# Peptides against a protein of PDB entry 4GXB, part 58

Target 1, 277 residues: chain A of PDB entry 4GXB
Amino acid sequence: VPTEEVSLEVLLSNGQKVLVNVLTSDQTEDVLEAVAAKLDLPDDLIGYFSLFLVREKEDGAFSFVRKLQEFELPYVSVTSLRSQEYKIVLRKSYWDSAYDDDVMENRVGLNLLYAQTVSDIERGWILVTKEQHRQLKSLQEKVSKKEFLRLAQTLRHYGYLRFDACVADFPEKDCPVVVSAGNSELSLQLRLPGQQLREGSFRVTRMRCWRVTSSVPLPSGSTSSPGRGRGEVRLELAFEYLMSKDRLQWVTITSPQAIMMSICLQSMVDELMVKKS

## One batch from the design tools (peptide; aimed at target 1 C209 L242)

Design b2_p25_3_s4 (made by RFdiffusion4, then SolubleMPNN; from b2_p25_3, 10 letters changed)
Fold by OpenDDE base, seed 3:
Structure b2_p25_3_s4 (fold): chain B 277 residues (1-277), chain A 25 residues (1-25)
Amino acid sequence: as target 1 above (277 residues)
Amino acid sequence: MIMSEEEFKKLKEELEKLLKELFES
């Protein structure tokens, strides 16, 4: 793509559109800085946010595809897909809620966190009881953003990314699961036939390793994974987990969002390493 | 367990329903 000035649309978590004028050759950081400038976000807070490639669903929800890498050209990355369903989204890019304190000291940062949190609750990524919902609604009506966030920080799966329902080989083969990433873990929610809903917590500190693989199933042979055609690319995230003392077991998740899951894992590990140094 | 695509779809829908009920409780 030739270098030229273009208008690029970047969405906030709540779907608010931010239009920025950038060059087609601008890299991810350049675009991020342009978005920050447009929002009047201070330079010292830019590092708390990242740009993500997402697919917008029919209901307006976002399915996260991947984080845009430093070397990428966001305009090219999104337009090359030749589908209006793909969007660039600005979202916070840290996991520890303690960093919220740094961001929410600034009015713009506070607004961004607030908008993201409201959206995550509305989309069911953050889980709330009836009483908590009542309290949050009251705070929202009063536009008490700081108090809203403080309450939200105590909620189940605050700061998590929720993925589309997919398949895992744990605890049984071809088990439907809903995966969420946050608080240095992958949360797998599932229900086996005749059983109650259950949740498995896989802490990144107990993962020996993980990998992402892509494959195209052969037309003849093993049955295709439920919900996928034999001719479609299958992405899998596999991790080796310390289940108990001296017992390692591989868990494999089959999902179109396997790449995004791996990005989350790496990001969580990186953040933990920074805190330990 | 080996499931058909239809069985998987049904179970997926049930799971999503249960999850919805969970966070609304």
Scores: peptide ipSAE 0.028, ipTM 0.611, DockQ to the pose 0.019
OpenDDE base, seeds 1, 2, 4, 5: peptide ipSAE 0.025, 0.023, 0.010, 0.024; ipTM 0.599, 0.586, 0.369, 0.558

Design b2_p25_4 (made by RFdiffusion4)
Pose (drawn by RFdiffusion4):
Structure b2_p25_4 (pose): chain A 263 residues (1-190, 198-221, 229-277), chain P 25 residues (1-25)
Amino acid sequence: VPTEEVSLEVLLSNGQKVLVNVLTSDQTEDVLEAVAAKLDLPDDLIGYFSLFLVREKEDGAFSFVRKLQEFELPYVSVTSLRSQEYKIVLRKSYWDSAYDDDVMENRVGLNLLYAQTVSDIERGWILVTKEQHRQLKSLQEKVSKKEFLRLAQTLRHYGYLRFDACVADFPEKDCPVVVSAGNSELSLQLREGSFRVTRMRCWRVTSSVPLPSGGRGEVRLELAFEYLMSKDRLQWVTITSPQAIMMSICLQSMVDELMVKKS
Amino acid sequence: STAERLEELFMGETSNPAYKALYEE
């Protein structure tokens, strides 16, 4: 892409706009640094956040497509799709909530975690009852951002990434499920199954050839993981999802974080 | 191209090193 200065909108998890001037040839880290500079996020906290390509739904919710890799050009990644529904999003990119402690030591880092947690609750990524949700919106007015986040860290599925509803062959073939990734596992809500990353020997992403539109082609995508169900018993679990690649990215990210910790 | 590099990175089988360290090493 010829080098040219452009304006790029990067959204926070709650949809707040962050406008940055970047080059069409800037890579993911360059764009991330420009967003961090605009938000006054310290350099030493940039590594706790990443940029994601998402599809914004009619109701404003985001369906995550992929985390942008180091070699990607974010301006090109989003513009090449030729659709205003696709957005670049900044979100925390680690899994263990112990890292929240490092981020919350800074006012901007705390503000970012607070903003995405509020949105996570509003969009049902964090699981609460109707009554609990009522209480939380109230506590939100009455407590500091820090206190609100400490409480949120104890809520069900805090720190998980939720995927669009899809199907899986667990427990039975073609079961409707909601899949979420977090806390070193995949959660399948059918009843529930919890599949630990450390019990996955491998996983595979497969795709059908592109098919005529039922001007976009369609592809059937699957993410299958080989799971150690019990001693010396491995069983494949298959999820059929247009977000199979994002699920694979989350599994790799969670495995990588476990290994960094182990080292 | 970038699309080709993304396909090479995300498609196919991926082995889990944490599983190998826990159950094979």

Design b2_p25_4_s1 (made by RFdiffusion4, then SolubleMPNN; from b2_p25_4, 12 letters changed)
Fold by OpenDDE base, seed 5:
Structure b2_p25_4_s1 (fold): chain B 277 residues (1-277), chain A 25 residues (1-25)
Amino acid sequence: as target 1 above (277 residues)
Amino acid sequence: SLEEKLRELYFGTHENPVFKELYEE
């Protein structure tokens, strides 16, 4: 791609648009620095954030596709998809809430975390009780951002990334599940007909390995669900999990976001390795 | 190509070093 100056739109978690002038040849870090400069985010805080490729759904929610890699050209990566539904989003890229303390020391960092957290609550990624919701709304009305975040840090699934509804083979074959990644785990929420909501927690520390596979389903003569065209690529995330002493079992999640799930696993593993060193 | 690099990065088996340290060493 020839090197040209272009205007690139980067979204915050709440949908706020940040327009930056970059070169088509700028790599991910260059674009991230441009976004930081536009927001007046200090250089020492840039490393706490990453750029993600997402698909904007009809309701305005974001389906995370993947994290942009260091070697990628964000302008090329998003425009090559030739669809306006794909966006670049800035989001925090660490899992341990202790790192919030570093980010919150700066006004811009605080605002970014606040906006992200508000959005995550509104989208149901962070789970809240009625009373907690009331408290959060009160703090939001007062614009008490630090207090809001401190309360939010105590909430269920704070810091998690929630995926679109998908299917798993655990605990039974073809179980509809909602997967969330955070706190060094994959949380699988499922509701079977006539049953209460169940949650399975898969700690990353008990995953021996994982893999993503891609397949094209054979045209089965059976009624394709109205939305899956013939020949749609099926992605699966499989991980080998230590269920009990000396008992490993494969768990497979079928999801278009399997790549993003794998990226989350790797990111959580990397963070754990840094903490051990 | 970018696609090839991404394919190599995202597909295949990833061993978990944290697991190895906890249960295999």
Scores: peptide ipSAE 0.663, ipTM 0.954, DockQ to the pose 0.942
OpenDDE base, seeds 1, 2, 3, 4: peptide ipSAE 0.663, 0.661, 0.662, 0.661; ipTM 0.954, 0.954, 0.954, 0.954

Design b2_p25_4_s2 (made by RFdiffusion4, then SolubleMPNN; from b2_p25_4, 13 letters changed)
Fold by OpenDDE base, seed 5:
Structure b2_p25_4_s2 (fold): chain B 277 residues (1-277), chain A 25 residues (1-25)
Amino acid sequence: as target 1 above (277 residues)
Amino acid sequence: SMDEQLRKLYFGTHENPIFKELYEE
């Protein structure tokens, strides 16, 4: 791609638009630095955030496709898809809420975390009771951002990334599930016919390995993924899990977001490795 | 190419070093 100056749109979690002037040849870090400069985010806080490729759904929600890698060219990565529904989003890229303390010390960092958290609650990524919701709304009305975040940090699935509804082969074949990644786990929520909501927790520390596969079903075949037709590309995330002592079992999730799930697993493992060192 | 690098990154098998340390060493 020829090198030229372009205007690139980067969205925050709440849909706020940040326009930056970059080169088409700028790599992910260059674009991230441009976004940080536009927001007046200090250089020492840039490492707490990443750029993500997402698909904007009809309701305005974001379906995360993948995290942009260091070697990628964000302008090329998003424009090559030739669809306006694809966007670049800035989001925090760590899992341990302890790192919030570093980010919250700066006004801009605080605002970014606040906006992201509000959005995550509104979208149902963070689970709240009625009373907690009331408390959060009160704090939001007062614009007490620090207090809001402190309360949010105690909530179920704080810091998780929630995926679109998909299908898993656990606990039985073709189970509809909602997957969320966070706190060094994959949380699978499911409701079988006539049963209560169930949640399965798969800790990354008990995953021996994982892989993503891509296939094209036969024309006569059916898809397990909601909204997918016959013959469409099918992505699956499979991980080998230690169910009990000396008992490994493969679990397979069929989802268009299988790549993003894999990226989350790697990211969680990497963070744990850093903490262990 | 960038596409090839991404394919290699995303579609390979990933061994978990944390698991290895906890259960295989």
Scores: peptide ipSAE 0.658, ipTM 0.953, DockQ to the pose 0.921
OpenDDE base, seeds 1, 2, 3, 4: peptide ipSAE 0.655, 0.655, 0.656, 0.656; ipTM 0.953, 0.953, 0.953, 0.953; seed 4 fails the geometry check

Design b2_p25_4_s3 (made by RFdiffusion4, then SolubleMPNN; from b2_p25_4, 12 letters changed)
Fold by OpenDDE base, seed 5:
Structure b2_p25_4_s3 (fold): chain B 277 residues (1-277), chain A 25 residues (1-25)
Amino acid sequence: as target 1 above (277 residues)
Amino acid sequence: SLEEKLRELYFGTHENPIFKELYEE
């Protein structure tokens, strides 16, 4: 792609559009800096956010595809897909809510976290009771952003990334699940026929390793992925998990978001390593 | 290519250093 000045649209979690003028050859950090400048986000807070490639669903929800890598050219990465449903989204990229304190000290940072949190609640990524929802709405009406966030930080799955419904081989083969990543874990929620909602928590600290694989299913394959035809590339995330003392078991998730899941795992591990050092 | 770089990055096996420190060392 020739180097040209272009207008690039970057979305916030709530769908707010941020238009920036960049070069087609600008790398991810260059674009991120441009977005920060447009928003008047201080330089010292840029590192708390990342750019993500997402697919916008018909209902306006975002399906996260992957985090844009440092070597990527965001304009090229999004436009090469040749589909208007793909967008670039700015989102916080840390897991420990303690880092919210740093971001919230700045007006722009506070607004970004607030907008993201409101969106996550509205989309059901953060789980709330009726009473909690009432309290949150009251705070939202008062435009008390700090208090809103403080309450939100106590909620179930605060800071989690929720994935689209997919399939896992745990606890049984071809089990429909909803996966969420956060708090150094993968949460697998499932409801088997005639059973109550179950949640499996897989702590990243108990994962020996993980991998993403790509395969082309055989025509006779029993695994069906909604929205994918036979012969389409299927992605799987497999991780080897310490189920009990000296007992490792592989768990495999079949999802088009397997790459994003892997990125989340790596990101959580990296953050833990930083905290440990 | 960019695609090749991404493929190499995403489709490898990742050993977890946290696990290694906790359970194998």
Scores: peptide ipSAE 0.655, ipTM 0.952, DockQ to the pose 0.920
OpenDDE base, seeds 1, 2, 3, 4: peptide ipSAE 0.653, 0.653, 0.652, 0.653; ipTM 0.953, 0.953, 0.952, 0.952

Design b2_p25_4_s4 (made by RFdiffusion4, then SolubleMPNN; from b2_p25_4, 13 letters changed)
Fold by OpenDDE base, seed 5:
Structure b2_p25_4_s4 (fold): chain B 277 residues (1-277), chain A 25 residues (1-25)
Amino acid sequence: as target 1 above (277 residues)
Amino acid sequence: SLEEELRKLYFGTHENPIFKELYEE
C-alpha cells in the first residue's frame, strides 16, 4: 500500500466514532497517539489503552478478533479484510481494576472507562442483578460517573472480555460454552440439557501452557463451530490445566476467537509478572 | 508478509512462566 494521508475511523466501546488523520504507514502506536490527541487523553494514560480489531455484528455488538500488534499498520490491517464489518476499537487493555484509579483521575480517562463500562453492562458482559441494575441506572441518570464506576467495579465479570458462544471439550465433548476472560482466569459458562447454569473457572496461574492451532476439519467431523461450515479453517485454543495436585489435563476451546483468547491469556500473564516484580 | 508474521506470533505453544515459578521450581 502506498504511503498516503487517510482518514481512519476508530470506535469507542459505545460505538462513538473518532476520526483521525494518519498515514497508511503509521504503526499501531502512531495511530493510538493520534486517537489520544483527538480525545485529549494525556500521554501518560495512553499505555492503559490498546487498539483492537473487531467484527461488528448485525446488532452492533463487537466480536473481538485480536489486539493490533505494535508492528501492524492499523489502516492496512482493517482495510485488507475488505469488509465493512471490521472495525478498530479503543479499549482499556489492563485487567487489574486498581489501575482504574490512575485513569479515573483524568476527565477523559474517566469518560472512556464510563463509556466502556456502560457498554459492557448493556451487552451483558458484566453481570448484574435487578437491584444492581436499578442502582446503576440511577447513577447514570445523575451522570455520576465516578460513583457508577465504583459500583461497577464490584460487579461480577467487571473488566472481563466476553466472547461469542463457542464449543469446548470440557466438561464433555462438544459442549456449548460462553467464554469470558478476566481477573486472571477464563470463565466457561455452560448449561447442559436438564441442568442448571454452570461456571468453570480456569485460573491462568494453573495453566502450564497454552496454544492456538488451525485445522481444516474433515467432512465426517462431528465438531461444530458457530458460523462456520465444514471444511472451513477451524481455530482452537488448548491449555494444559492443573486440575488437581500433580494432575494436568488439556482443555480445548474451539472458537474463531481462539487467537484473541490466547492474547488475553498472554496479557494476563504479563500483567501478573509485572505485579510480581 | 504481515499475515505470516501474525501466524508465527499467534500459533505455537506458550509456556506460562507464572506456572513454572509456582509449581515447577
Scores: peptide ipSAE 0.647, ipTM 0.948, DockQ to the pose 0.920
OpenDDE base, seeds 1, 2, 3, 4: peptide ipSAE 0.645, 0.646, 0.646, 0.646; ipTM 0.948, 0.948, 0.949, 0.948; seed 3 fails the geometry check

Design b2_p25_5 (made by RFdiffusion4)
Pose (drawn by RFdiffusion4):
Structure b2_p25_5 (pose): chain A 263 residues (1-190, 198-221, 229-277), chain P 25 residues (1-25)
Amino acid sequence: VPTEEVSLEVLLSNGQKVLVNVLTSDQTEDVLEAVAAKLDLPDDLIGYFSLFLVREKEDGAFSFVRKLQEFELPYVSVTSLRSQEYKIVLRKSYWDSAYDDDVMENRVGLNLLYAQTVSDIERGWILVTKEQHRQLKSLQEKVSKKEFLRLAQTLRHYGYLRFDACVADFPEKDCPVVVSAGNSELSLQLREGSFRVTRMRCWRVTSSVPLPSGGRGEVRLELAFEYLMSKDRLQWVTITSPQAIMMSICLQSMVDELMVKKS
Amino acid sequence: SLDLHELSHHENPVLFEEEVARENE
């Protein structure tokens, strides 16, 4: 891509706009640093956040497509799709909530975690009852951002990433499910199954050839993971999802974080 | 049915082998 200065909108998890001037040839880290500079996020906290390509739904919710890799050009990644429904999003990119402590030591880092947690609750990524949700919106007005986040860290599925509803062959073939990734596991809500990353020997992403539109082709995508169900018993679990690649990225990211910790 | 072609394959040998070892104890 010829080098040229352009304006790029990067959204926070709640949809707040962050406008940055970047080059068409800037890579993911360059764009991330420009966003951090605009937000006044310290350099030493940039590594706790990443940029994601998402599809914004009619209701404003985001369906995550992929985390942008180092070699990617974010301006090109989003513009090449030729659709205003696709956005670049900044979100925390670690899994263990112990790292929230490092981020919350800074006012901007705390503000970012607070903003995405509020959005996570509003969009049902964090699981609360109708009554609890009522209480939370109230506590939100009455407590500091820090106190609100400490409470939120104890809520069901805090720190998880939620995927569009899809199907899986667990427990039975073609079961409708909601899959979420977090806390070193995949959660399948059918009843529920919890599949620990440490019990996955491997996982595979497969795709059909592109098919005529039922001007965009369609692909059937699957993410299958080989799971240690019990001693010396491995069983494949298959999820059929247009977001199979994002799920695979989350599994790799969770495995990588466990290994960094182990080291 | 449709034929599916592998896009990627990923392994988790270190954590997995340690989980198998713990379960064998």

Design b2_p25_5_s1 (made by RFdiffusion4, then SolubleMPNN; from b2_p25_5, 15 letters changed)
Fold by OpenDDE base, seed 2:
Structure b2_p25_5_s1 (fold): chain B 277 residues (1-277), chain A 25 residues (1-25)
Amino acid sequence: as target 1 above (277 residues)
Amino acid sequence: SLTLYTVAEFENPELFNEAVEELEK
């Protein structure tokens, strides 16, 4: 793509549009800096956010595809997909809520976290009770952003990234699950007909390794994947988990977001390693 | 039938070893 100046749309978690003038050749960090400048986010807070490639669903929710890496050209990455459903989203990119304190000290940072959190609650990424919902609404009406965030930080799955419904082989084969990544874990929520909601927590610290695999149909074969047509790629995330002492078990999640899940795992590991250093 | 390809693999030795040690206590 020839280098030229373009207007690039970057969305916040709540769908707010931020238009930035960038070069088609600008890398991820360049675009991120442009977005930060547009928002008046100080330079020292840029590192707490990242740009993500997402697919906007019909209901307006975002299906995270992957984090844009430093070598990427965001304009090219999004436009090359030739679909308007793909967007670039700015989102908080750390896991430990303790880092919220740094971000919240700045007005813009506070606003970003607030908007993201409101959106995450509205989208059901953060789980709330009726009473908590009432309290949150009250704080939202008062526009008490700091108090709102403080309460939100105590909520289940605060800071988690929720994925689209998918399939796992845990606890049983072909289980429909909703996976969420956060707090150094993958949470697998399972609700089978007539059964109570079940949640499996897989701490990244107990994952020996993980891998992303792709399966493609053979030219002379049919897909074994129900509901998938010929030529459709099946992505899977598999991790080897320490279930108990001396007991390792592979868990496999079949999801088109397997790559994003892997990115989350690595990101969580990296953050933990940084905290240990 | 499908052909399987490994896209990426990741190891987590340091954190994992710590977890193992904790379980052995």
Scores: peptide ipSAE 0.435, ipTM 0.893, DockQ to the pose 0.819
OpenDDE base, seeds 1, 3, 4, 5: peptide ipSAE 0.436, 0.435, 0.435, 0.435; ipTM 0.895, 0.893, 0.893, 0.894; seeds 1, 4 fail the geometry check

Design b2_p25_5_s2 (made by RFdiffusion4, then SolubleMPNN; from b2_p25_5, 14 letters changed)
Fold by OpenDDE base, seed 5:
Structure b2_p25_5_s2 (fold): chain B 277 residues (1-277), chain A 25 residues (1-25)
Amino acid sequence: as target 1 above (277 residues)
Amino acid sequence: SLELLVVSEQYNPELFDEEVEKLEK
């Protein structure tokens, strides 16, 4: 692609548009710096955020596809997909809420965290009780961003990334689940008809390994499932988990977001390793 | 034939070994 100056749209978690003028040859970090400059985010806080490729759903929600890598050209990465549903989103890229303290010291950082948190609550990524929702709404009406975040930090699944509904082989084969990644774990939520919500928590520290696989289902003559056409690529995330002493079990998640899930796992492991150093 | 392609594979030896040791005490 020839080097040209272009206008690139980057979205915040709440859908706010940030327009930046960049070169088609600008790498991910160059674009991130341009976005930071546009927002007046200081240089020392840029490292707390990343650019993500997402698919915008009909309801305006974002399905995370992957994190943009350092060597990528964001303009090329998004435009090469030839679909307007794909967007670039700015989001915080750390898991430990302790790092919020660094980001919140700056007005722009505070605003970014606030906007992301409000969006995550509205989308149901952060789980809230009725009473907590009332308290959050009151703080939002007062525009008390710091207090809002402090309360939000105590909420279930704060800082988690929620994935689209998918299928897992745990606890049984072909179970419909909602997966969330955060706090060094994958949370698998299962609600079967007439049953209580069941949650499986899989800490990354107990994962010996994980892998992403791509497969093409053989045309089985009989079950024309109407929705998945013959020949659709199936992505799976499989991880080997230490269930108990001397007991390893493979858990497999079938999801178009398997790559993003794997990226989250590696990112959580990396952050834990940094803390140990 | 089911064509299976491994897109990525990651190991977590350091953190995992620590967890194993905790369960063995």
Scores: peptide ipSAE 0.499, ipTM 0.905, DockQ to the pose 0.719
OpenDDE base, seeds 1, 2, 3, 4: peptide ipSAE 0.498, 0.499, 0.503, 0.500; ipTM 0.905, 0.905, 0.907, 0.906; seeds 1, 3, 4 fail the geometry check

Design b2_p25_5_s3 (made by RFdiffusion4, then SolubleMPNN; from b2_p25_5, 15 letters changed)
Fold by OpenDDE base, seed 3:
Structure b2_p25_5_s3 (fold): chain B 277 residues (1-277), chain A 25 residues (1-25)
Amino acid sequence: as target 1 above (277 residues)
Amino acid sequence: SLTLYTVAEYYNPELFNEEVEELEK
């Protein structure tokens, strides 16, 4: 691909568009720096954010596909898909809310976290009670961004990335679940008819290993996960979890976002390793 | 059964071993 100057659109979590002029040969970090410059985000805060490839659904919600890697060319990565539904999104890329303190000290950082958090609440990624929602709305109306974030930090699944509804073999085979990644865990939420919400928490520290598989179910003699036709490509994330002393068990999630889930796992592990260093 | 095309495996030895050690106490 010849190197040329192009206009690239990067979205914030709330759908706000940031247009940057970059080279087709610019790598992920180059584009990220361009976005940061456009937003007036200080250089020392760039590392708290990443670019993600997402698929925008009809309702405007984002289905995260993967984090753009360092070697990638974001312009090529998104345009090569030849579909307008694919977008590049800027989002914070750390898990520990303690890092919010560093980001919030800057006006631009504060705005980014605020916009992301508002969006996450509106999309139901962060779980709120009616009373909490009222409080948040009040703070939002007052445009008290710091107070808004402080309250949000106390909410369930703050800082989590929520995936599209999928299927897991937990707690039983072929269970429809909603998976969220955050706080060094995968949360698997299940709501069966007539039952209360059930949640399984899987801490990454207790995962010995995990794997992503791409496979095709056999047309006959095999059962397909709900939502997948026989013969269609199936992505799965499986992790081996330490349930108790000397008891390992595999948990398998069937999802088109299996790759993104694995990226989240690795990212959480990396962050924990940094903390322990 | 499934026809497997690709597998990517990831390991978490350091953090996992720490957890194992804690459980063994």
Scores: peptide ipSAE 0.441, ipTM 0.890, DockQ to the pose 0.734
OpenDDE base, seeds 1, 2, 4, 5: peptide ipSAE 0.437, 0.437, 0.419, 0.439; ipTM 0.889, 0.888, 0.885, 0.890; seeds 1, 4, 5 fail the geometry check

Design b2_p25_5_s4 (made by RFdiffusion4, then SolubleMPNN; from b2_p25_5, 13 letters changed)
Fold by OpenDDE base, seed 1:
Structure b2_p25_5_s4 (fold): chain B 277 residues (1-277), chain A 25 residues (1-25)
Amino acid sequence: as target 1 above (277 residues)
Amino acid sequence: SLTLHTVAEFYNPELFDEEVEKLEE
């Protein structure tokens, strides 16, 4: 692609549009800096955020595809898909809520976290009780962003990334699940027929390894994945988990977002390793 | 039948080993 100036749209988590003028040759960090400049976000806070490739669903919700890598050209990455449903989204890129303290000290950082948190609550990524919802609404009405965030930080699945409904082989084969990543874990929520909602928590520290696999139906074979046509690629995330002392078990999640899940796992591990050093 | 290919593999030895040790205590 020839080097030229272009207008690139980057969305916040709430769908707010940030238009930046960049070069087609600008890499991810260059675009991120341009977005930061447009928002008046200080340079020292840029590292707390990342650009993500997402697919916008019909209801306006975002299905996260992957984090944009440093070597990528965001303009090319998004436009090459030849579909308007793909967007670039700015989101915080750390897991430990303690880092919120650094970001919240700046007005722009505070606004970004606030907007993201409001959106996550509205989308059901953060789980709230009726009473908590009332309290949050009251704080929103008062426009008390710091207090809102402090309350939100105590809520279930604060800081988690929620994935689209998918299938796992745990606790049994072909279980419909909703996966969320956060707090150094994968949370698998499931409801089996005639049963109450259950949650399985898989801490990344108890994962010995994980892998992403891609499969395609054979021309003469049947497709085992519901809703996928013949020849369509199926992605899976499999991890080997320490269930108990001396007991390892493989858990497999079948999801188009398997790559993003893997990215989250690695990111959580990396953050823990940084804290350990 | 399906054709399966591994796209990527990741290991977590340090954190995992620490967890194993905790379970042994």
Scores: peptide ipSAE 0.413, ipTM 0.883, DockQ to the pose 0.798
OpenDDE base, seeds 2, 3, 4, 5: peptide ipSAE 0.412, 0.414, 0.419, 0.410; ipTM 0.885, 0.885, 0.886, 0.884; seeds 3, 4 fail the geometry check

